# Peptides against a protein of PDB entry 5VVV, part 158

Target 1, 276 residues: chain A of PDB entry 5VVV
Amino acid sequence: FLCGVVEGFYGRPWVMEQRKELFRRLQKWELNTYLYAPKDDYKHRMFWREMYSVEEAEQLMTLISAAREYEIEFIYAISPGLDITFSNPKEVSTLKRKLDQVSQFGCRSFALLFDDIDHNMCAADKEVFSSFAHAQVSITNEIYQYLGEPETFLFCPTEYCGTFCYPNVSQSPYLRTVGEKLLPGIEVLWTGPKVVSKEIPVESIEEVSKIIKRAPVIWDNIHANDYDQKRLFLGPYKGRSTELIPRLKGVLTNPNCEFEANYVAIHTLATWYKSN
Target 2, 276 residues: chain A of PDB entry 5VVV as posed
Amino acid sequence: FLCGVVEGFYGRPWVMEQRKELFRRLQKWELNTYLYAPKDDYKHRMFWREMYSVEEAEQLMTLISAAREYEIEFIYAISPGLDITFSNPKEVSTLKRKLDQVSQFGCRSFALLFDNIDHNMCAADKEVFSSFAHAQVSITNEIYQYLGEPETFLFCPTEYCGTFCYPNVSQSPYLRTVGEKLLPGIEVLWTGPKVVSKEIPVESIEEVSKIIKRAPVIWDNIHANDYDQKRLFLGPYKGRSTELIPRLKGVLTNPNCEFEANYVAIHTLATWYKSN

## One batch from the design tools (peptide; made by RFdiffusion4, then SolubleMPNN)

Design b2_p23_1_s2 (from b2_p23_1, 16 letters changed)
Fold by OpenDDE base, seed 4:
Structure b2_p23_1_s2 (fold): chain B 276 residues (1-276), chain A 23 residues (1-23)
Amino acid sequence: as target 1 above (276 residues)
Amino acid sequence: MIEEKYKKSKEYYKEVARKAVAE
């Protein structure tokens, strides 16, 4: 069961010292996972093709080493979906090289994210793939296999919540393709019924699990505030029955952008998790 | 161009998220 924090918000990424402090807290609270997915890391999303510089590499190596020190699984995410051409072998090779570099930093867990992108494929991709889902699954499977089928590999679908599913969760051709064709060893991220879900009913998890043919990992935006500058959620992790725990592969909270504001958010998640 | 795509994506997310919490 993956339980911890995803740094997955839009806005200024946390600094390395904050991330290290996070690892200390995660260990102390018996959580086990950190997903590196800061949207404003240019080499994570906008410029995903760009290799890390020597200086950036040193920082990431140090960070990954720190995670290991605190027995936190460090998952490196990349979001190529803004402008990748799925059918272009050079693009696939570029993605492989980027992840190879991160592997050299000591990272052993990875995620491919296709959140917050258009559903439209370019002409070249339309000639090769039957659908957007097919394109995403193809590259994800290929990368997963290329990396030697790491123990932890996550996939974030474009339809990552109930409201994004067309026509709905149970009948989504996109999610059906994901469920049927995504290799079983790859985990699927999900934010619940909504992008920010006040509640995540057990029934909603059963519904999505059926179509994706696996228990999802919750990317939980309950404490996210990157969408509203007026919001600072200091309340406890709530609206998630502990009955969800046996029905999930994990929960990663995407909390407030302000690192200092997340004590309650993360601590109460830990309490929730340990209450099982 | 990529910056524009990023900005549009970000703004779309924000809009959807704000709507989600308002319900």
Scores: peptide ipSAE 0.694, ipTM 0.963, DockQ to the pose 0.946
Fold by OpenDDE base, seed 5:
Structure b2_p23_1_s2 (fold): chain B 276 residues (1-276), chain A 23 residues (1-23)
Amino acid sequence: as target 1 above (276 residues)
Amino acid sequence: MIEEKYKKSKEYYKEVARKAVAE
């Protein structure tokens, strides 16, 4: 069961010292996972093709080493979906080279994210793939296998919540394709019925699990505040029955942008997790 | 061009998220 934090917000990424402090806190509270997915990190999303510099490499190596020191699984995410051409072998090779570099930093867990992108394929991809889901699954499977089928590999679908599913969760052709064709060793991220779900009913998890043919990992935006600069969410992790725990592969909270504001959010998640 | 795509994506997310919490 993956339980911890995803740094997955829009806004200024946390600094290395904050991330190291996070690892210490996660270990103390018996959580086990950190997902690196800061959207404003240029080489994560906008410029995903760009290799890390010597200086950046040193920082990431140090960060990954720190995660290991605190027995926190470090998952490196990349979001190529803004401008990748799935059918172009050069794009696939570029993605492989980028992840090879990160592997050299000591990283062993990875994620491919296709959240918050246009649902339309380019003309070249339409000639090769039957649907957007087919294109995403193809590259994800290939990368997963290329990396030697790492123990932890995550996939974030474009339809990552109930409201994004057409026509609905149980009948979504996109999610059906993901469920049927995504390799079983790859985990699927999900935010619940909504982008920000006040509540995540057990029935909603059973519904999505059926179509994707696996228990999802919750990317939980309950404490996310990147969408509203007027708000800071200081309340406890709530609206999730502990009955969800045996029905999930994990929960990763995407909390407030302000690192110092997340004590209650992360601590109460830990309490929730250990209460099962 | 990529920066514009990023900006549009970000703003779309924010709009959807704000709507989600208002419901």
Scores: peptide ipSAE 0.688, ipTM 0.962, DockQ to the pose 0.944
Fold by OpenDDE base, seed 3:
Structure b2_p23_1_s2 (fold): chain B 276 residues (1-276), chain A 23 residues (1-23)
Amino acid sequence: as target 1 above (276 residues)
Amino acid sequence: MIEEKYKKSKEYYKEVARKAVAE
């Protein structure tokens, strides 16, 4: 069961010292996972093709080593979906090289994210793939296998919540393709019925699990505030029955952008997780 | 162009998220 924090918000990324402090807190609270997915980190999303510099590499190596020190699984995410051409072998090779570099930093867990992108393909991709889902699954499976099928590999669908599913969760051709064709060892991220879900009913998890043919990992935006600068959610992790735990592969909270505001968010998640 | 795509996707997310918490 993956339980911890995803740094997945829009806005100023946390600094390395904050991330290291986070690892200390995660260990203290008996959580086990950190997903690196800061959207405003240029080489994560907008410029995903760009290799890390020597200085950046040193920082990431140090960070990954720190995670290991505190027994936190460090998952490196990349979001190529804004402009990748799925059918272009050069694009695939570029993605492979980028992840090879990160592997050299000591990273062993990875994620491919296709959240917050247009649901369309270029002409070249349309000639090769039957649908957007087919294209995403193809590259994800290929990368997963290329990396030697790491123990932890995550996929974030474009339809990552109930309201994004067309026509709905249970009848989504996109999610059906994901469920049927995504290799079983790859986990699927999900934010619940909504982008920010006040509640995640057990029934909603059963519904999505059925179509994706696996228990999802919750990317939980309950404490996210990147969408409203006037918001600072300091309340407890709530609206999630502990009955969800046996029905999930994990929960990663995407909390407030302000690092120091997240004590309650993360601590109460830990309490929730340990309560069963 | 990539920056504009990023901006548009970000703003769309924010709009949807704001609506989600208001409901």
Scores: peptide ipSAE 0.697, ipTM 0.963, DockQ to the pose 0.954
Fold by OpenDDE base, seed 1:
Structure b2_p23_1_s2 (fold): chain B 276 residues (1-276), chain A 23 residues (1-23)
Amino acid sequence: as target 1 above (276 residues)
Amino acid sequence: MIEEKYKKSKEYYKEVARKAVAE
């Protein structure tokens, strides 16, 4: 069971010292996972093709080593979906080289994210793939196998919540393709019925699990505040029955942008997790 | 062009998220 924090918000990324402090807190509270997915990190999303510099490499190596020291699984995410051409082998090779570099930093867990992108494929991709889901699954499976099928590999679908599913969760051709064709060792991220779900009912998890043919990992936006600069979410982790735990592969909370505001959010997640 | 795509996707997310919380 993956339980911890995803740094997955739009806004100023946390600094390395904050991330190291996070690892210490995660260990202390008996959580086990950190997903590196800061939207405003240029080499994560907008400029995903760009290799890390010598200085950036040193920082990431140090960060990954720190995670290991605190027994926290470090998952490196990349979001190429804004402008990748799925059918172009050069693009696939570029993605492989980028992940090779991160692997050399000591990283062993990875995520490929396709959240918050257009559903339309370019002309070249339409000639090769039957649908957007087919294109995403193809590259994800190829990367997963290329990396030697790491123990932890995550996929974030473009339809990552109930309201994004067309026509709905149970009848989504996109999610059906993901469920049928995504290799079984790859985990699927999900935010619940909505982008920000006040509640995540057990039946909603059973519904999505059926179509994707696996238990999802919750990317939980309950404490996310990147969409509203006037608010801090300081309340406890709630609206999730502990009955969800045996029906999930994990829960990663995407909390407030302000690192210092997340004590209650993370601590109460830990309490929730340990209560089962 | 990539920055425009990024900005557009971010603003769409923020709009959807704000609506989700208001419900």
Scores: peptide ipSAE 0.698, ipTM 0.963, DockQ to the pose 0.933

Design b2_p23_1_s3 (from b2_p23_1, 14 letters changed)
Fold by OpenDDE base, seed 5:
Structure b2_p23_1_s3 (fold): chain B 276 residues (1-276), chain A 23 residues (1-23)
Amino acid sequence: as target 1 above (276 residues)
Amino acid sequence: DIEKKYEESKEFYRKVALEDVEE
């Protein structure tokens, strides 16, 4: 069971010292996972093709080593979906090279994210793939196998919540393709019925699990505030029955941008997790 | 162009997230 924090918000990323402090807190509270997915890291999303510099490499190596020190699984995410051409072998090779670099930093867990992108494929991809889901699954499977089928590999679908599913969760051709074609060793991220889900009913998890043919990992935006500068979420982790725990592969909270504001959010998640 | 795509993606997320929390 993956339980911890995803740094997955829009806005200024946390600094290295904050991330190290996070690892210390995660260990103390018996949590085990950190997903690196800061959207404002240019080399994560906007310029995903660009290799890390020597200086950036040193920082990431140090960060990954720190995660290991505190027995936190460090998952490196990349979001190529803004402008990748799935059918172009050069693009696939570029993605492989980027992840090879990160592997050299000591990283062993990875994620491919296709959140918040247009459903429309380019002309070249339409000639090769039956659907957007087929294109995403193809590259994800290939990368997963190329990396030697790491123990932890995550996939974030474009339809990552109930409200994004057409026509609905149980009948979504996109999610059906993901469920049927995505290799079974790859985990699927999900935010619940909504992008920001006040509640995540057990029935909703059973529904999505059926179509994706696996228990999802919750990317939980309950404490996310990157969408509104006027809001700060200081309340406890709630609206999630502990009955969800045996039905999930994990829960990663994407909390407030302000690192200092997340004590209650993360602590109460830990309490929830240990109360199964 | 890529920066524009990034901002559009961000705005899309922001609008939906706001709708979710204002229900």
Scores: peptide ipSAE 0.756, ipTM 0.970, DockQ to the pose 0.943; fails the geometry check
Fold by OpenDDE base, seed 3:
Structure b2_p23_1_s3 (fold): chain B 276 residues (1-276), chain A 23 residues (1-23)
Amino acid sequence: as target 1 above (276 residues)
Amino acid sequence: DIEKKYEESKEFYRKVALEDVEE
């Protein structure tokens, strides 16, 4: 069961010292996972093709080592979906090289994210793939296998919540393709019925699990505030029955952008997790 | 124009998220 924090917000990423402090807290609270997915990291999303510099590499290596020190699984995410051409071998090779570099930093867990992107494929991709889902699954499977089928590999679908599913969760051709074609060893991220889900009913998890043919990992935006700079979410982790725990592969909270504001959010998640 | 695509993506998310929390 993956339980911890995803740094997955828009806005200024946390600094390395904050991330290390986070690892200390995660260990103390008996959580086990950190997903690196800061959207404002240029080399994570906008410029995903760009290799890390020597200086950046040193920082990431240090960070990954720190995670290991505190027995936190460090998952590196990349979001190539803004402009990748799935059918282009050069693009695939570029993605492989990027992840190879990160592997050299000591990272052993990875994620491919296709959140918040246009559903339309380019002409070249349309000639090769039956659908957007097929294109995403193809590259994800290939990368997963290329990396030697790491123990933890996550996939974030474009339809990552109930409201994004067309026509709905249970009848989504996109999610059906994901469920049927995505290799079983790859986990699927999900935010619940909504992008920011006030509640995540057990029934909703059963519904999505059925179509994706696996228990999802919750990317939980309950405490996310990157969408409104005027808001801080200081309340407890709630609206998630502990009955969800045996029905999930994990929960990663995407909390407030302000690192200092997340004590309650993360601590109460830990309490929730340990209560089962 | 990758920056434009990024901003559009961000704005899309922002709008949906705001709707979710205001509901």
Scores: peptide ipSAE 0.755, ipTM 0.970, DockQ to the pose 0.951
Fold by OpenDDE base, seed 2:
Structure b2_p23_1_s3 (fold): chain B 276 residues (1-276), chain A 23 residues (1-23)
Amino acid sequence: as target 1 above (276 residues)
Amino acid sequence: DIEKKYEESKEFYRKVALEDVEE
């Protein structure tokens, strides 16, 4: 069971010292996972093709080593979906080289994210793939296999919550394709009924699990505030029955941008998790 | 323009998230 924090917000990423402090806290509270997905890291999303510099590499190596020191699984995410051409072998090879570099930093867990992108494929991709889901699954499977089928590999679908599913969760052709064609060893991220879900009912998890043919990992935006600088969410992790735990592969909270504001959010997630 | 695409993506998310928390 993956339980911890995803740094997945829009805005200024946390600094290295904050991330190291996070790892210490996660260990203390008996959480086990950190997903690196800061959207404002230019080499994570906008310029995903760009290799890390020597200086950036040193920082990431140090960060990954720190995670290991505190027995936190470090998952490196990349979001190529803004402008990748799925059918172009050069794009695939570029993605492979980027993840090879990160592997050299000591990273062993990875994620491919396709959140918050347009469903439209370019003409070249339309000639090769039957749908956007087919294109995403194809590259994800290929990368997963290329990396030697790591123990932890995550996929974030474009339809990552109930309100993004067309026509709905149980009848989504996109999610059906993901469920049927995504390799079984790859985990699927899910945020619940909404982008920001006040509640995640057990029935909603059973519904999505059926179509994706696996228990999801929750990317939880309950404490996310990157969408409104005037809001700060200081309340506890709530609206999630502990009955969800045996029905999930994990929960990763995407909390407030302000690192110092997340004590209650993360601590109460830990309490929730340990109450099982 | 990749920066434009990024901003559009961000705005899309922001809009939906705001709607979700205001419901």
Scores: peptide ipSAE 0.752, ipTM 0.971, DockQ to the pose 0.948
Fold by OpenDDE base, seed 4:
Parts: structure tokens; sequence; C-alpha cells
Structure b2_p23_1_s3 (fold): chain B 276 residues (1-276), chain A 23 residues (1-23)
């Protein structure tokens, strides 16, 4: 069970010292996972093709080493979906090389994210893939296999919540394709019925699990505030029955952008997790 | 322009997220 934090917000990323402090806290609270997915890391999303510089590499290596020190699984995410051409072998090879670099930093867990992107493929991709889901699954499977089928590999679908599913969760051709064709060893991220789900009912998890043919990992935006700088969420992790725990592969909270504001959010997640 | 695409993506998310929390 993956339980911890995803740094997955839009806005100023946490600094390395904050991330290290996070690892310490995660360990102390018996959580086990950190997903590196800061959208404002230019080489994570906008410029995903760009290799990390020597300086950036040193920082990431240090960060990954720190995670290991605190026995936190460090998952490196990349979001190529803004402009990747799935059918272009050069694009695939570029992605491979990027992840190879991160692997050299000591990272062993990875995620491919296709959140918040257009559903339309370019002409070239349409010639090769039956659907957007097929394209995403194809590259994800290929990368997963290329990396030697790491123990933890996450996939964030474009339809990552109930409201994004067309026509709905249970009948989504996109999610059906994901469920049927995504290799079983790859985990699927899900935010619940909504992008920001006030509640995540058990039945909603059962519904999505059925179509994706696996228990999802919750990317939980309950405490996310990147969408409104006037909001700060200091309340406890709530609206998630502990009955969800046996039905999930994990929960990663995407909390407030302000690192210092997340004590309650993360601590109460830990309490929730341990209350099972 | 990749920056434009990024901003559009961000705005898309922002709008939906705001709707979600206001419901």
Amino acid sequence: as target 1 above (276 residues)
Amino acid sequence: DIEKKYEESKEFYRKVALEDVEE
C-alpha cells in the first residue's frame, strides 16, 4: 500500500530542504511514499525532453538518497503529454533517455502522467493508434518494460476522475482501453469522483476498479490549494472511509502548495491509514 | 508554444477544481 505525498501541484515547487523534511515526517508517521510531480519543474512537464543539468542532477541525486535514508519510496513522475507525439520513435527514445538519466540518480520507481491535456491526437498519432488511450497505454507499457518492469510504476490517465470520464466511469472507452491494455503491473492514479473530491465513496472506487481492472492509487486533492491562492486547507484528512484501504493500492495526498501548512493534512492521513 | 499549452492546461485544471470545491 502506497501512502504518502505527491508533490503534484501547480506553483512554486518545494525546495530540497522541505522535501527532505517531508521524508523525515513521512518516516516518523509511518508513511512510505513520495511522488515527485511538481508541475512547475520545467523538465517534468513543459520541457520534459530536456535532460537535467549537472547541478540539477546533483540535487535530485541528493534528494533520492535522502528518500532512501528515510526509507521513503521516491517515485519520479514525468508528464510528456502536452506535446509528445506518441507515434514518433524519436519521442519515445527521448523519454527513455530522460528516465535513464533519472535511473542513474538512483531512482527505481516511476510515473507517467497524462493529466490535464487535450484528448485529441495529432494526425500522425491518429494513423497509428485507434484512440488517445491506445497511444498512452502503448508508450506507458513500452517505457515500463524498457525500465525492466520496476516494482512501482504509475500511470495517470487523462480521465483521472469520475467527472472526466465520457460518458461515465463504467462506460468510458478510454478507461476500458486502459484497463484492458495497460500492463497489470502498472498502477493507475485516480482522484475520485471529482478532481477535488470532498468524498470518495467506496462504491465509486469499486466502479473504477472494475473498468481499469485493478485497485487505483488515489491522487488525493482534498488539501490541494494550487487552484486558488486565497484558500488554505488546514483541516484533517476526511471524507474517505477506512473501508477504502483494502480497495486501494495507495493514497498520495497532493496538499497545499505552502509546505508549512501541511502538517495536519499529512499527519491525519497517516492516522487514517494506520486506523485500518 | 509550450508555455501557452502549459498555461491552458493549468487553467483547465483550475477551473474544474474551483467548481469542485464550490459545489
Scores: peptide ipSAE 0.760, ipTM 0.971, DockQ to the pose 0.941

Design b2_p23_1_s4 (from b2_p23_1, 12 letters changed)
Fold by OpenDDE base, seed 2:
Structure b2_p23_1_s4 (fold): chain B 276 residues (1-276), chain A 23 residues (1-23)
Amino acid sequence: as target 1 above (276 residues)
Amino acid sequence: DIEEKYEKAKADYFEKARKDVEE
């Protein structure tokens, strides 16, 4: 069971010292996972093709080593979906080289994210793939196999919550393709009924699990405030029955941008997890 | 422009998230 934090918000990423402090807290509270997905890391999303510099590499190596020190699984995410051409072998090779570099930093767990992108393929991709889901699954499976089928590999669908599913969760052709074609060793991220879900009912998890043919990992935006930094979400992790735990592969909270605001959010997630 | 694509995606997400938290 993956339980911890995803740094997945828009805005200024946390500094290295904050991330190290996070790992210390996660260990203390018996959580086990950190997903690196800061959207404002240019080499994660906008300029995903660009290799890390020597200086950036040193920082990431230090960060990954710190995660290991605190027994936190460090998952490196990349979001190529804004402009990748799935059918172009050069693009696939570029993605492989980028993840090879991160592997050299000591990273062993990875994620491919296709959140917050248009449901459109370019002309070249339309000639090769039957749908956008087929294109995403193809590259994800290839990367997963190329990396030697790591123990933890995550996929974030474009339809990552109920309100994004067309026509709905149970009838989505996109999610059906993901469920049927994504290799079984790859985990699927899910956010619940909405982008920000006040509640995640057990029935809603059973519904999505059926179509994706596996228990999801929750990317939980309950405490996310990147969309309105005039608000701080200081309340406890709530609206999630502990009956969800045996039906999930994990929960990763995407909390407030302000690192100092997240004590209650993360601590109460830990309490929730240990209460089962 | 990749920056324009990024900003559009960000804006769309923000709109949806704000709507969801107000419901």
Scores: peptide ipSAE 0.753, ipTM 0.972, DockQ to the pose 0.944
Fold by OpenDDE base, seed 5:
Order: C-alpha cells, then sequence, then structure tokens
Structure b2_p23_1_s4 (fold): chain B 276 residues (1-276), chain A 23 residues (1-23)
C-alpha cells in the first residue's frame, strides 16, 4: 500500500530542504511514499525533453538519497502529454533517455502522467493509434518494459476522475482501453468522483476498479489549494471510509502549496491509514 | 506555444477544481 504525498500542484515547487523535511515527517508518521510531480518544474512538464543540468542532477541525486535514508519510496513523474507525438520513435527515445538519466540518479520508481491535457491527438498519431488511450497505453507499456518493469510504476489517465469520464466511469471507452491494454504491473492514479472530491464513496472505487481491472492509487486533492490562493485547507483528512484501504493500491495526498500548512493534512492521513 | 498550452491547461484545471469545492 502506497501512502504519502504527491507534490503535484501548480505553483512554486517546494525547495530541497522542505522535501527532506517531508521525508523525515513521512517516516515518523509511518508513511512510505513521495511522488515528485511539481507542475512548475519545466523539465517535468513543459520542457520534459530537456535533460537535467549537472547542478540539477546533483540536487536530485541528493534528494533521492535522502528519501532512501528515511525509507521513503521516491517516485519520479514526467508529464510529456502537452506536446508529445506518440507515434514518433524519436519522441519515445527522448523520453527513454530522460528516464535513463533519472535512473542514474538512483531512482527506481517512475510515473507517466497524462493529466490536464487536451483529448485530441495530432494527425500523425491518428494514423497510428485507434484512440488517445491506445497511444498513451502504448508508450507507457513500452517505457515500463524498457526500464525493466520497475516494482512501482504509475500511470495518470487523462480521465483521472468521474466527472472527466465520457459518458461515465463504467462506460468510458478510454478507461476500458486503459484497463484492457495497460500492463497489469502498472498502477493507475485516480482523484475520485471529482477533481477535488469532498467524499470518495466505496461504490465509486468499486466502479472504477472494475473498468481499469485493478485497484487505483488515489491522487487526493482534498487539501489542494493551487486553484484558490485565498484558501488554506487546514482540516483533517475526511470523507474517505477506512473501508477504502483494502480496495486501493494507495493514497497520495496533493496538499496545500504552502509546505508549512500541511501538518494536519499529512498527519491525519497517517492516522486514517493506521486506523484500519 | 508550449507556455500557452501549459497556461490553458492550468486555467482549465483551476476552473474545475474551484467548481468542485463550491458544490
Amino acid sequence: as target 1 above (276 residues)
Amino acid sequence: DIEEKYEKAKADYFEKARKDVEE
């Protein structure tokens, strides 16, 4: 069971010292996972093709080493979906080289994210793939196998919540393709019925699990505040029955942008997890 | 423009997230 934090918000990323402090807190609270997915890291999303500099490499190596020191699984995410051409072998090779670099930093767990992108494929991809889901699954499977089938590999679908599914969760052709064709060793991220889900009913998890043919990992936006700079979400982790735990592969909270505001959010997640 | 695509995606996410919190 993956339980911890995803740094997945829009806005200024946390500094290395904050991330190291996070690892210490995660260990103390018996949580085990950190997903590196800061939207404003240019080499994560906008300029995903760009290799890390020597200085950036040193920082990431140090960060990954710190995660290992605190027995936190460090998952490196990349979001190529804004402008990748899935059918172009040069794009695939570029993605492989980028992940090879991160592997050299000591990283062993990875994620491919296709959240917050347009559903339209370019003309070249339409000639090769039957659907957007087929294109995403193809590259994800190829990368997963290329990396030697790492123990932890995550996929974030473009339809990552109930309200994004057309016509609905149980009948989504996109999610059906993901469920049927994504290799079984790859985990699927999900935010619940909504982008920000006040509640995640057990029945909603059973529904999505059926179509994706696996238990999801919750990317939980309950404490996310990147969309409203006038609000801080300081309340406890709630609206999630502990009956979800045996039905999930994990829960990663995407909390407030302000690192200092997240004590209650993360601590109460830990309490929730240990209460099952 | 990749920056324009990024900003549009961010704005769309923000709108959806704000709506979800208000419901």
Scores: peptide ipSAE 0.753, ipTM 0.971, DockQ to the pose 0.953
Fold by OpenDDE base, seed 4:
Structure b2_p23_1_s4 (fold): chain B 276 residues (1-276), chain A 23 residues (1-23)
Amino acid sequence: as target 1 above (276 residues)
Amino acid sequence: DIEEKYEKAKADYFEKARKDVEE
């Protein structure tokens, strides 16, 4: 069971010292996972093709080493979906090289994210793939296999919540393709019924699990505030029955952008997790 | 422009997230 934090918000990423402090807190609270997915890391999303500089590499190596020190699984995410051409072998090779670099930093867990992108494929991709889901699954499977089928590999679908599913969760051709074609060793991220789910009913998890043919990892936006700079979400982790725990592969909270605001959010997630 | 794509995606996400919190 993956339980911890995803740094997955829009806005200024946490500094390395904050991330190290996070690892200390996660260990102390017996959480086990950190997903590196800061959207404003240019080399994560906007310029995903670009290799890390020597200086950036040193920072990431240090960060990954710190995660290991605190027995936190460091998952490196990349979000190529803004402009990747799935059918272009050069794009695939570029993605492979980028993940090879991160592997050299000591990273062993990875995520490929297709959240917050246009559903339209380019003309070249339409000639090769039957659907957007087929394109995404193809590259995800290829990358997963290329990396030697790491123990933890996450996929974030473009339809990552109930409200994004067309026509709905249980009938989504996109999610059906994901469920049928995504290799079984790849985990699927999900935010619940909504982008920001006030509640995640057990039935909603059973529904999505059926179509994706696996228990999801919750990317939980309950404490996310990137969309509203005037709000801080300081309340406890709530609206998730502990009955979800045996029905999930994990929960990663995407909390407030302000690192210091997240004590209650993360601590109460830990309490929730241990209550099972 | 990749920056324009990024900003559009961000704005779209923000709109959805704000709506979800208001409901």
Scores: peptide ipSAE 0.756, ipTM 0.972, DockQ to the pose 0.951
Fold by OpenDDE base, seed 3:
Structure b2_p23_1_s4 (fold): chain B 276 residues (1-276), chain A 23 residues (1-23)
Amino acid sequence: as target 1 above (276 residues)
Amino acid sequence: DIEEKYEKAKADYFEKARKDVEE
């Protein structure tokens, strides 16, 4: 069971010292996972093709080593979906080289994210893939296999919540393709019925699990405030029955952008997790 | 433009997230 934090918000990423402090807190609270997915890391999303510099590499290596020191699984995410051409072998090879670099930093767990992108394929991709889901699954499977089928590999669908599913969760052709074609060892991220789910009913998890043919990992935006920085979400982790725990592969909270504001958010997630 | 794509996606996400919190 993956339980911890995803740094997945828009806005100023946490500094390395904050991330190290996070790892200390995660260990103390018996949480086990950190997903590196800061939207404003240019080499994570906008410029995903660009290799890390020597200086950036040193920082990431240090960060990954710190995660290991605190027994936190460090998952590196990349979001190529803004402009990748799925059918272009050069694009696939570029993605492989980027993840090879991160592997050299000591990273062993990875994620491919296709959140917050347009549902349109280019003409070249339309000639090769029957749907957007097929294109995403194809590259995800290929990368997963290329990396030697790491123990933890995550996929974030473009339809990552109930409200994004067309026509709905149980009948989504996109999610059906993901469920049927995504290799079983790859985990699927999900935010619940909504982008920010006040509640995640057990029935909603059973529904999505059926179509994706696996228990999801919750990317939980309950404490996310990137969309409204006039608000700080200082309340407890709530609206999630502990009955979800046996039905999930994990929960990763995407909390407030302000690192200092997240004590209650993360601590109460830990309490929730340990209550099972 | 990749920056334009990024900003559009960000804005769309923000709108959806704000709506979800207000419901």
Scores: peptide ipSAE 0.749, ipTM 0.972, DockQ to the pose 0.949

